# Designs tried in a protein design run: peptides against a protein of PDB entry 8BZL. Part 274

Target 1, 228 residues: chain A of PDB entry 8BZL
Amino acid sequence: SYDRAITVFSPDGHLFQVEYAQEAVKKGSTAVGVRGRDIVVLGVEKKSVAKLQDERTVRKICALDDNVCMAFAGLTADARIVINRARVECQSHRLTVEDPVTVEYITRYIASLKQRYTQSNGRRPFGISALIVGFDFDGTPRLYQTDPSGTYHAWKANAIGRGAKSVREFLEKNYTDEAIETDDLTIKLVIKALLEVVQSGGKNIELAVMRRDQSLKILNPEEIEKYV
Target 2, 242 residues: chain B of PDB entry 8BZL
Amino acid sequence: SRRYDSRTTIFSPEGRLYQVEYAMEAIGHAGTCLGILANDGVLLAAERRNIHKLLDEVFFSEKIYKLNEDMACSVAGITSDANVLTNELRLIAQRYLLQYQEPIPCEQLVTALCDIKQAYTQFGGKRPFGVSLLYIGWDKHYGFQLYQSDPSGNYGGWKATCIGNNSAAAVSMLKQDYKEGEMTLKSALALAIKVLNKTMDVSKLSAEKVEIATLTRENGKTVIRVLKQKEVEQLIKKHEEE

## One batch from the design tools (peptide; made by RFdiffusion4, then SolubleMPNN)

Design b1_p25_5_s4 (from b1_p25_5 with H4F E9A I20V D21E M22R S25A)
Fold by OpenDDE base, seed 2:
Structure b1_p25_5_s4 (fold): chain B 228 residues (1-228), chain C 242 residues (1-242), chain A 25 residues (1-25)
Amino acid sequence: as target 1 above (228 residues)
Amino acid sequence: as target 2 above (242 residues)
Amino acid sequence: DVDFAFDPATHDPAEAQKWVERMEA
């Protein structure tokens, strides 16, 4: 029975619980991240908010610190745990080192947390992938992706969730230096990428933008429609 | 030790947490609980299962629990699990009050319990809690609030929602009849009775089978009131006359 | 305002783990 297996190696060398956690991520709503020249953009597919649901409690994009934000795909409750741990680490770093975390540092922290849950007896992997974006203290924009295994890599652009394949194929074709020449073009690229998989147009997209030396800005639906 | 690891909630090949889904299925067989947010208050309405005539204690509320002066919850699912979680909610709220000398914000209390629920889906030797909760509350940050949480540790804020038996049908009716921005507590009570009358598999709704609690603000204080049976009878009668 | 007023203490998974450990005791 699959219900009893800890994350162990199969005879053929697979960590099935990690692979199955990746399948949980693939069922999640699509998230896209793009690194521009002086901007980082996160876009997520809004699940149809149930008519009576409070939208403030359904957030797929969150700040980890003033200079770092994250989008995720997969299990929302698992994501909350990771987000909270990351926020605590960001604050702890500010107190102990007197500087904000680098985007790589906090990504590595999250990745290490995930990896430990793949190796610890009596724990299942986190059922989430994350896109982590922000600015280092030197003003360099960064985009990282991490998965249930605890691997992480830096990206120019990437996507996670159910539409990730189609979105990545779009980004591979359309991510050029010209396509990210301006902040507006970078935003437009993210929206166009999401529209490959989002049926109901701009109304079902949530978009967050972080510019150099600026706080995270979530765009309203009217602002998004201007780019469609 | 090894035997407890065998009870860890794990992913299926398809990326599903079946133990969580099975816990949710168990909740589907529980009595119906409704929550409705109004402009001037928030309410919980719960199906009361037959009080065995032999129960010595007249439970004023079987399914509705006061958590603190500003919050209450209703439960659907395994009673023993519900008792553990409601006790923990009270303890969390009290610890916060002692530490910060102010009441815990509603969403923070909900999230604290949701993190516990999530832990029971991720850590070895544990099964998910077989309970969903509706939370009603007031705080200075968001005013009147309604939340729902499930065995996965997910939660959301709602204007109106339902858990337990026939919850999908109840939610559909709530979506049809809930008037955003125009909902008074009086209209919310009437809506609760209307929905329960249709979702409970009973020929006639009786006050003995329904528990209702309201949360209001009076003179700058939160008032949590469980409606008396006579008040519920009047609401039912009014619905039958309409 | 990103309300960072998340009390790390109330949302520390380590506290949730401690709670699980307390419930096992």
Scores: peptide ipSAE 0.021, ipTM 0.634, DockQ to the pose 0.029
Fold by OpenDDE base, seed 3:
Structure b1_p25_5_s4 (fold): chain B 228 residues (1-228), chain C 242 residues (1-242), chain A 25 residues (1-25)
Amino acid sequence: as target 1 above (228 residues)
Amino acid sequence: as target 2 above (242 residues)
Amino acid sequence: DVDFAFDPATHDPAEAQKWVERMEA
């Protein structure tokens, strides 16, 4: 039986399933990424963890490798699949190439995975966008964004999810060389950007910081409040 | 509109997976299942709807399944789907034990099944599983744990939660009465009875309509026990006297 | 931290499909 095509072109040339997957992303909680000079920062809107939910199980920022971190917006279950595959690829790359992945490489891998799911008749698109940050082995900080279509681009700063438009508008106005001159200023920029859409201050923000030659650090609420 | 209700799980124009939502709706009509985490244990309490006098009493539980020595689950939704998923959980746990010579961590077992659920929402020609699960367990990493998973393949850890019929009301009651950090297994059992009494569509809660399992640690071993009907009767009686 | 347990069996979509097929068999 011919598997019914899931993602097909409309008469006007649209891939509706991809566009609809992008609508799913827009319903996701806001994530922001900023590339500093020697730092990359991810910030995510904490969904109001339901009273009695374990916050530990609600992770929107995850390490892909020691040098790469990802935040996502959209379908959490879809994101988990992408994350797992990306992690395996990072490890495989270390084994086969004897170097960690570049941020671009792993982004391209994720993007290619997403694209394949838009072209296969037996699969729906992934309902996620991702901000992928990290350091290349040469110490260069990187930020990439990818969407359900499998497109990806490098950014200085970007946002995804429900508040992405407002956050991007803020970043477009406030991202300057002065605003990222120090690690602390870069962190402050991310917090300020998220506060455009997040109510109740630092308590509803999750922040991840990766500095050159350092592991990913998730900031605790007290550390975040110091920047507010 | 009809195009999105097909057997294939696809996105709606609004970015919704209607087949997943419809599966969740089906679960909303299933018997109520509660999970409560305590300091000294974790429990599942489930509504028994199929009280048939002709059912062979040999069945240990209708809604609660032992997965391994350290974990159990309860199900809400399509029974056939539940049987498939609970069998798969047992197989995953067994394979892990054979491979690593230690029991699978609780969250790892939950995520493995959730990835299967997710796959059934993404691949063509497949429908979502019409099942939500509550998982209780103990491991050396996190101690006592309670998880919930849904047809989408999403999961979360909980101190207390509910799935199935009147789950929203049950969760509201749990939020009001659950004392964080102070919950004993005894108090959790009392809370379970209290919530079930209010959320089950019955005039009077009876022990025959409820199954309860507890997971505790005794002498460095996990003990999973289904409460006897008499024990449940005592809990109900105590609640009626309060 | 128990990260999301990587299930190698679901790593390959083809293996995931095989898993689905095995569950249906």
Scores: peptide ipSAE 0.022, ipTM 0.653, DockQ to the pose 0.032
Fold by OpenDDE base, seed 4:
Structure b1_p25_5_s4 (fold): chain B 228 residues (1-228), chain C 242 residues (1-242), chain A 25 residues (1-25)
Amino acid sequence: as target 1 above (228 residues)
Amino acid sequence: as target 2 above (242 residues)
Amino acid sequence: DVDFAFDPATHDPAEAQKWVERMEA
């Protein structure tokens, strides 16, 4: 029967498919997000691009809208589905409401989408967590995380993927008001956090920076090396 | 482990989609398909396994499909699944052309199919498609392109890649011999023959067992051509003489 | 402006779902 719930409660109240989707996330390459004062920064561990692979097709950081970016950990194909739906929603919101989405709004949309896939018959959870960063229309920087369950929370800093524990421990120790006092310091914090789990320095890091009233900027390797 | 293997579209305790992995395993037993990007074109080379003398229909190509005027693909895996997916690729491309009055960008066609593939990994009661595809194309945005997609709905762009039987060995050879920036279509054809000769489980490479298609630009138009058997024979002969 | 490279409307994952549903019918 195609109508059987894929995600069911265990006798002890666990949603195993959600937990197992979280295990898929833990196998993903590390992503880090940090909210500064007037900046949001996403950093990801670059998977070694296979020799002969086109790097342009290997992206872990993507724009959802002019004011919102997302990094993910987990299943790339699942992420693409979520990204595309989020992009459509961002555009729809601009057309219908005449304002860009808030970071919370689009996060809630993504979270609701994920949640439905945990409760709908004949659907498995999305095997992704996401860090969603951006600016609200009022210029407030935001960072949110979503997981396979469809939960979401606002963060000052967070990490997802295989190195997330070590990176979070680093951020818990080093995220201070002084550490994010400037844009450059905030960027440095992200790089330092990623370097806890990424081998071979800046070459294996991708960084995206969104400053207040500015578009998303993906830093080139040379720009990253200046912060290392 | 086994309890999760029989169920479609579920995660294992380790976060693996075994049905997707098993679909990929099925592809590993399929005939070898190669794609090579050159400066002046892109090619697909595929192993032809079904040579039945009694096949009445001269199938133009068993493994290489024209999708539109600007794109072709090669398939490795379950033939029935391949037929469904290649038909959908054509329909997607046609719908786009009708809607926008321009050819669908190569990556957009690839992603559209990949979203379908992904859906078959996420919706219950469905199995993943047991097919990997190589796509060759040209568009005004990126020029000549080569993509690979798998049963998960993941894809990537490549300069050269291989799917199907002995794909890992083929990819290793491509990595060794592919010269970035210096690859002509002629050299790519020679490389394809070289790799197929080593990766196909045949004592001698024959033109009847190899399908090759090239995609080039002539006078501002895309030209997709399947090489004639005689042309393939000449390529094989040249390789044997080197 | 963020160049989305492709029209987001053409990349509707909901169409993929509809496609799956159509293939079942």
Scores: peptide ipSAE 0.036, ipTM 0.643, DockQ to the pose 0.029

Design b1_p25_5_s4 (from b1_p25_5 with H4F E9A I20V D21E M22R S25A)
Fold by OpenDDE base, seed 1:
Structure b1_p25_5_s4 (fold): chain B 228 residues (1-228), chain C 242 residues (1-242), chain A 25 residues (1-25)
Amino acid sequence: as target 1 above (228 residues)
Amino acid sequence: as target 2 above (242 residues)
Amino acid sequence: DVDFAFDPATHDPAEAQKWVERMEA
């Protein structure tokens, strides 16, 4: 019976709807985030875009603000809701505080939004995890991950979605100070990590790079192949 | 699992939203709708199932709705749900026009409705809309556009796509015959007839059973036109001669 | 599963909620 109630704990202390939302995330395409020294990189598995689908409308990486971007895994429609709320908050913060949000601040906002949906009897959890990357105003690169429960943590590197376990295992072995010594090495690390679960090399990878004091750059396939 | 079938806003143990999936299944039994993007326009083609001679309302289009001067949509699924959603699309477009003194961008209108659809999948006491939509439009940002949305609140842009009955087969045929960058509206119309002839459960395609709308640009204005029955007959005849 | 990518930037969930509320009224 506990699985029917959105916000009811099981006798064992489980929130089944949150756990089941995490299962929805595991069905999503893999996303990876890596924090370098002066760079943050997001990589996503490109699902085979249907031949007649507009690639422009298939984005798993989006900007939240000039200094923050997000990748997600799970329900795309749910992600849209979260992204819009986050973008509004980023703009509101700029207007009210006169500074861009910190990556932690916007992550906490998103996490709090998700958490509220876990406590409402009339709302299901968001079926998404997110990797949120960017730069704080002091130039510090940040990577955060959040899940359907509304938990969030800072990471050096992490992955979400169907291949997340394999990608994380790779990152745990290969994330070193030497591996992120340069921007190019950091990008290469992300690509190598994704190649653990993505077939056919750079053609099936979407890669976004944010360097210190630079805007989000989506790499084209040719740029990605240079790192393969 | 049947236990999750009765609740609209819960995940299954496998992370599935069964009510959304069931809504999509219901759409699979609806009449076929096609959308095709061309270089010089975009079209919708829809199966007309209910030809009642006693209908007093001359439904020029049963399944194709004008949303504003720059957009139209076609619907597959529950008619009552479709009417509610198409009315809301019109209201959203009108509110935007009043607020910004310019037409709403096509994708923004699509996404606005998709957020409504999504909300009906996330808020308790609500069922998903049993409707998929194809949207055709023009705006100054992307020109001619074709979108598809489903009960989940998901959407995508397409060169060509299909919803409703036999949609998978139709999409397969579209993938085979659609030539990217070389599609004219004339060739798109021919392709639409070809696909409908193969996907509709009718012995012969007749103009009475097909609705077609085109969206073009003439003298810097969008023109949305529903083809006359005679024009559709000519397209069918041409296809039969090929 | 065709992941249709939404540009999530353009939709206010609060408006969607208001719409749901309006439809309930």
Scores: peptide ipSAE 0.055, ipTM 0.629, DockQ to the pose 0.057; fails the geometry check

Design b1_p25_6_s2 (from b1_p25_6, 16 letters changed)
Fold by OpenDDE base, seed 5:
Structure b1_p25_6_s2 (fold): chain B 228 residues (1-228), chain C 242 residues (1-242), chain A 25 residues (1-25)
Amino acid sequence: as target 1 above (228 residues)
Amino acid sequence: as target 2 above (242 residues)
Amino acid sequence: MEQEPLSEEERKELLEKLEEALAKL
């Protein structure tokens, strides 16, 4: 059975292991990304942190560099490998090129890494999709999405994980130039989009904001509740 | 051997890694291991299944391993896999100490092993490790810490948790009785005995069937101590009197 | 199904392959 092999083409041209890795992503917590005018916002569905679990170790939004951050849906352990490789590349780029990576560059690096795991013998695909946001050195806000296949595209807004369909449908209707006119409106748009699939409001949302020439800020629950 | 290349951990049609899930199932049948974080220390408590009457009173812990001066772990699952992972933890910690002239931070050691565990779920010819670990430690960054890791290479920090047999029931009891911010090491030890008494498949809890290690700070140094059988017996006796 | 325990040699080869794979990462 071709579906039981390493990532090989089926007789009908399908890469079943890549498709099945995409099913793993669909089981992941929902993540949303929105590009504003001078802001990028990532939001993630908090699974109810188990009582007695340290929230510090359950973060789904991470910095790759000072100008780039990433959210993911799917296998957390797989994501950690990708994040670590991306961080090393960001640092290497600063040392060798003397400039920070562009958001496109680091996305392409991650995408190429994922693609190699779909083609290399004895490797399974990464069970993750990622939303990668940040600012280029010229101050342009960027949002990219990548999947287990290693495909990537630039977006104005997108979502990944279990609620991605509903969140995307919301964003398609509500993403307008007016809805992103201010930083606060952009943050509200992300929160509203997540509330389509997240029960019990701001307590179940992780939200991160990156503004131009500013570091990644993770909002606390009280800050999120102000936008609800 | 060529036969292992065919045993790559692959996704099911539903996006599941069945080999990882089966490894987790195997761990569910292993002896119970418990970890509890307190304000003044952290502990591991483990079920001892192999009672060798001829073991000299050198309390060699069957399930609790010292990793370095600041960390210990407990294991649930396949003993042979556990030996590989505990050796790797010691090597990682030693290499870090040699390179940086300071002890490895607790979370970094946990993460380094978790990356190894993850790789065994992604590369061909490899199976997942049939092992979950609890880690206790102290570092200058976060103080006392408790971590849990599974065969997938996922990990998390905990105030209290359990792995192995009846772990779900143990976690439920910990959630009920753990008082956040008020947990002393003394109260944590009492709680560990209470939980083990209910979760171990034994008619009566005995000191010979329980291993307990504590990690504390004394005069700016980490002290890892395995409790003597008499100390465990006294804890059990106190629990029976309550 | 209980996976047959890896021999020490198979484990060593596996660790070496892992180290090589991690080094190539």
Scores: peptide ipSAE 0.016, ipTM 0.622, DockQ to the pose 0.030; fails the geometry check
Fold by OpenDDE base, seed 2:
Structure b1_p25_6_s2 (fold): chain B 228 residues (1-228), chain C 242 residues (1-242), chain A 25 residues (1-25)
Amino acid sequence: as target 1 above (228 residues)
Amino acid sequence: as target 2 above (242 residues)
Amino acid sequence: MEQEPLSEEERKELLEKLEEALAKL
């Protein structure tokens, strides 16, 4: 069956394993990214953590480096592999080039990694899309998205996962220069966008903020509720 | 036989490489890309299917890639495969420049990539690239050039050609309207618009849906220019008035 | 001569040089 083959085209030219990996992403919790003027914001839907589960272990937003962070939708185990490789690459780049990676560079690295897994025997595609945000060394905020195929694009705002369509539709309507005029407004935009698909308020949102020349800050639930 | 279709690098009993053929089918569903060679330049024209409001304004065309100072390409097929191949082209071109202190000849760059494409059809464990490319360039050996390559690693030089959706119809139109030896860049641009207007699955051609790049020689230097939206609009308007 | 595939490090350096060159364009 062509759909079971990890690295073959169908007769009609489809890579079914890539398409099915996209379906795995659609089953993932929603993530949203927004680029502001001097801020990048990632938000993710928190699934109800089991009472005894350490919330720290369910983080869907991860730093790749001091200037780059990633949110993902899809297979968490696959994400871990991608994150680890990206972190190694970021550190390697700093050691060899003496500068942090650009957000585009690390996105391209991740994209190329994903693409290789769509073309190599014995390897299935990664069941993950990612939103990668950060600052270039010049202080320019960036947002990129990658998918299981290894495509990537730069975005002003985007969403991935189960609620991505609704969140994108919201962002298409509400992303304006006025809506991102301040850091706080940008954060509010992300929260409002997530609230399109998150049934229970601020408690079910994880938010991460990166400002120019600042490390990734994960907001606590109380900080998020201030924006609601 | 289903067994042959599931393997990337084997011949069918009939001597066919089904995975290569299926990769070509994938390209047939991609946005249209045209290339036209003129006496005074070369152009690429590509369909832009996805206009996303939230995309960051990419200064560069979505489907047309500068490879070096003397070459550009357009792609039809799987975007991720295209990104890998376009990066490889840039690397090959840069390595050549560093090694020989001169730009890589156009055909040599095309051939180098075609060898890679071919290898992905022959060596076990890899699928073909689901990408066709059009290449435009200038070199001191052949002047302005247009090439096409496919997933098999085959390539050819062309005066005008098309890849992607409705490519066969586009090629037929190009054959009809292309005047050998008399093609100016201006006439080539008009021809590109004419062909795209008929072959794109759109009711009206708009500048937002068409990317055009030209390659010319000015003062002994190659100039690769992506047309501004206003310039494309003028070309479309002129076509609609004719 | 089958040019040995550039090491990942060499590719990285080349990509960086390429990015720098492209940024100057």
Scores: peptide ipSAE 0.006, ipTM 0.461, DockQ to the pose 0.030
Fold by OpenDDE base, seed 4:
Structure b1_p25_6_s2 (fold): chain B 228 residues (1-228), chain C 242 residues (1-242), chain A 25 residues (1-25)
Amino acid sequence: as target 1 above (228 residues)
Amino acid sequence: as target 2 above (242 residues)
Amino acid sequence: MEQEPLSEEERKELLEKLEEALAKL
């Protein structure tokens, strides 16, 4: 009886619930991440905020810690659970290890959490992919991507969500050492990448920048328009 | 398609959570609830469907629940689910108050419940709650606030919104008539009556069929008040004269 | 109270709204 949310193998070896969770991600708004030399940048497609909706409550980029940020595509409620657990882990790590998490560490934590939800009886996969960016304590910029399966990989640049294919194709062509030579060029690259799938320019983009030894900065629309 | 309808909340091949969608569907049949944020307060207005003459009027409201001294909510959906969730909201708020010796921030209370809602969409042997909520509140961080949450555990802040029956039409009207920056509680009350009059499947709006609660600040305290039937009648009468 | 099941049209509208809401995420 399929009465329990069980991620099971198909006869062909597929984990359909994971694949279907990936389809939920593909319906999500586009997010892009780029690692520069001394900067990491996250950009997300702002969905048209409904008239009368408070934009404050529609954030897709969040801090996990002072040195780590996350963007996601897919189910927002699922993302909130992951974010909350990741934040707790980041704080716990600081208290127990006396150092901030590495971006890889927190990515692995999130990935392990996701993986457990693909294997545990009575749980469905998380319907989210995430781009996790930040700086390790040694000052190394990092970008990781996770999917509903609990896999994770390090990237120079990547995209998730509905426009991810077009954005990735753009990044594959345009991500060069020259294109990330400066912080401003790196930001421009992210904006240009998002503009492949986002209509109406800078008003529909949320951009977060983390520079080496600096806190996360969310750019305002006027700041974004300067790069367009 | 139908094979997923009776199962625990799993993804469809298209990445949809049908049980969540079906829970949201159940809400569309519920009585209309709307919320409007004003500069000087926030309100909930809800359709009262259970008009029984033998109901003891001692009950504060059928659809509007006081959560704490600074927050109230209205519910669209399954009443039993609503009772569970509103009780949980009260417990969360009380635990926070005991732990921190200050009222829970509005968004934090909403988020805590939304995490519970989400869990019921992710864990096997659970069904989503067939309830959407509107929350009104005040806190020192953001002042007057209006939130909406759904069975998925998603939420958002709003200046004005509607859930339940004919919510789409209500939201459309709110979008047309809501004046940013100029909304007084008085104007919000008038707007609420206007919207309910058009969206409720009633020939004539009557005070017995409408519950309205206002949340204001008086002398540095939050005041949550359910309008008396006579006050609602006056609002309806004023609307009919315009 | 037993809520009457949504009409197929209302269901479709809610699904569209949900898709729009999900598409806003």
Scores: peptide ipSAE 0.020, ipTM 0.583, DockQ to the pose 0.067; fails the geometry check

Design b1_p25_6_s2 (from b1_p25_6, 16 letters changed)
Fold by OpenDDE base, seed 3:
Structure b1_p25_6_s2 (fold): chain B 228 residues (1-228), chain C 242 residues (1-242), chain A 25 residues (1-25)
Amino acid sequence: as target 1 above (228 residues)
Amino acid sequence: as target 2 above (242 residues)
Amino acid sequence: MEQEPLSEEERKELLEKLEEALAKL
């Protein structure tokens, strides 16, 4: 009997499949996002890639469009579905509306997709949380988070996955206007936040930065070490 | 096509829709939302539970949503379900405005969403929305209005009501203190603070934990305003002095 | 900077875009 993973309410009013999907996210590698003044930064814990695994195939930070990027925690296969749909939507929006998506728009799209998988028959929730960062057309930096339920909020800084609690506690203490006054300070804040949970230096961190009017830049290990 | 017969929302042998009842149970654990109708306006007051220092400035409110120029709502229950329903409300209101070149009447907007909610209780393969809503609005037909809807798709008009945590106790207090025909918006705001102070599971009511929106008419226009924290602090302080 | 609430026009565009996105699902 294939246990039909149906997302239903418990007698206590819980959606257990959503809660269990959130547990899947907590088992994922840590991701952190920080909004600076004129920069958005994503950092992810690198899992020890098996020596034979192509590192290019295990990117946890991806562009959705030229002005939007996403990091995720949880099920990589689920993330791929969300990313592909979001990319198609970003392109469709450019074709139909002649403008790039706002970060809020694409976040709502992803959130609505996730929510539908919590309410549709024969579907399980997505086992992913996402940090979505970018710039709106007006040059405003944005950071959003989505969870398996399809909830989303705007953040100054946040973390998801394993160690997210410790990273958030660090950010709550250290996120100040002074700490994000420059692009470099913002990058340092993300690295310091990840170092609360990542064992052994800059080699185990993937870092991506998007500056105003610039494309997503993935920092190489040597560039990361300059901030450590 | 294997019709996955998801008999999720079916009648029990006793004639109960357990999935609807369980959705209502989920709402009972949500933050308190109350609505009060006054002669000169209508208000929503909602418990803000997600007080995180790292949250970006929420442009409007976490729990209070502007639907159009003449209507707002508050939500108790699952936030993701709330986002879907509040978006649908906005779409319905906009489509009506485009079609008829006038704002949708308040009750018609509420009814349109209630039909959607009901459908999610009747059609297989869907769960109920784990959301109750309070609606405030003004229209030319009935003036200031307050409605409540639940996961079943039922709705009703109210002079004062509450949804979410401790809603039964809140409704009891509202029944005792609500003066029919004599309620000013000022008195309604004071009553809202009084009820929230007793029904929120908080040692002390703080302005950071309460969102209040008012809907008034000024110069023949509807004005929907979210109170600033300082204004809410003043209301709390005034209540503590009484 | 207190980000000003989205203009009605921006909100309308976002809702239309969201509706279109939802219709594709």
Scores: peptide ipSAE 0.000, ipTM 0.488, DockQ to the pose 0.052; fails the geometry check

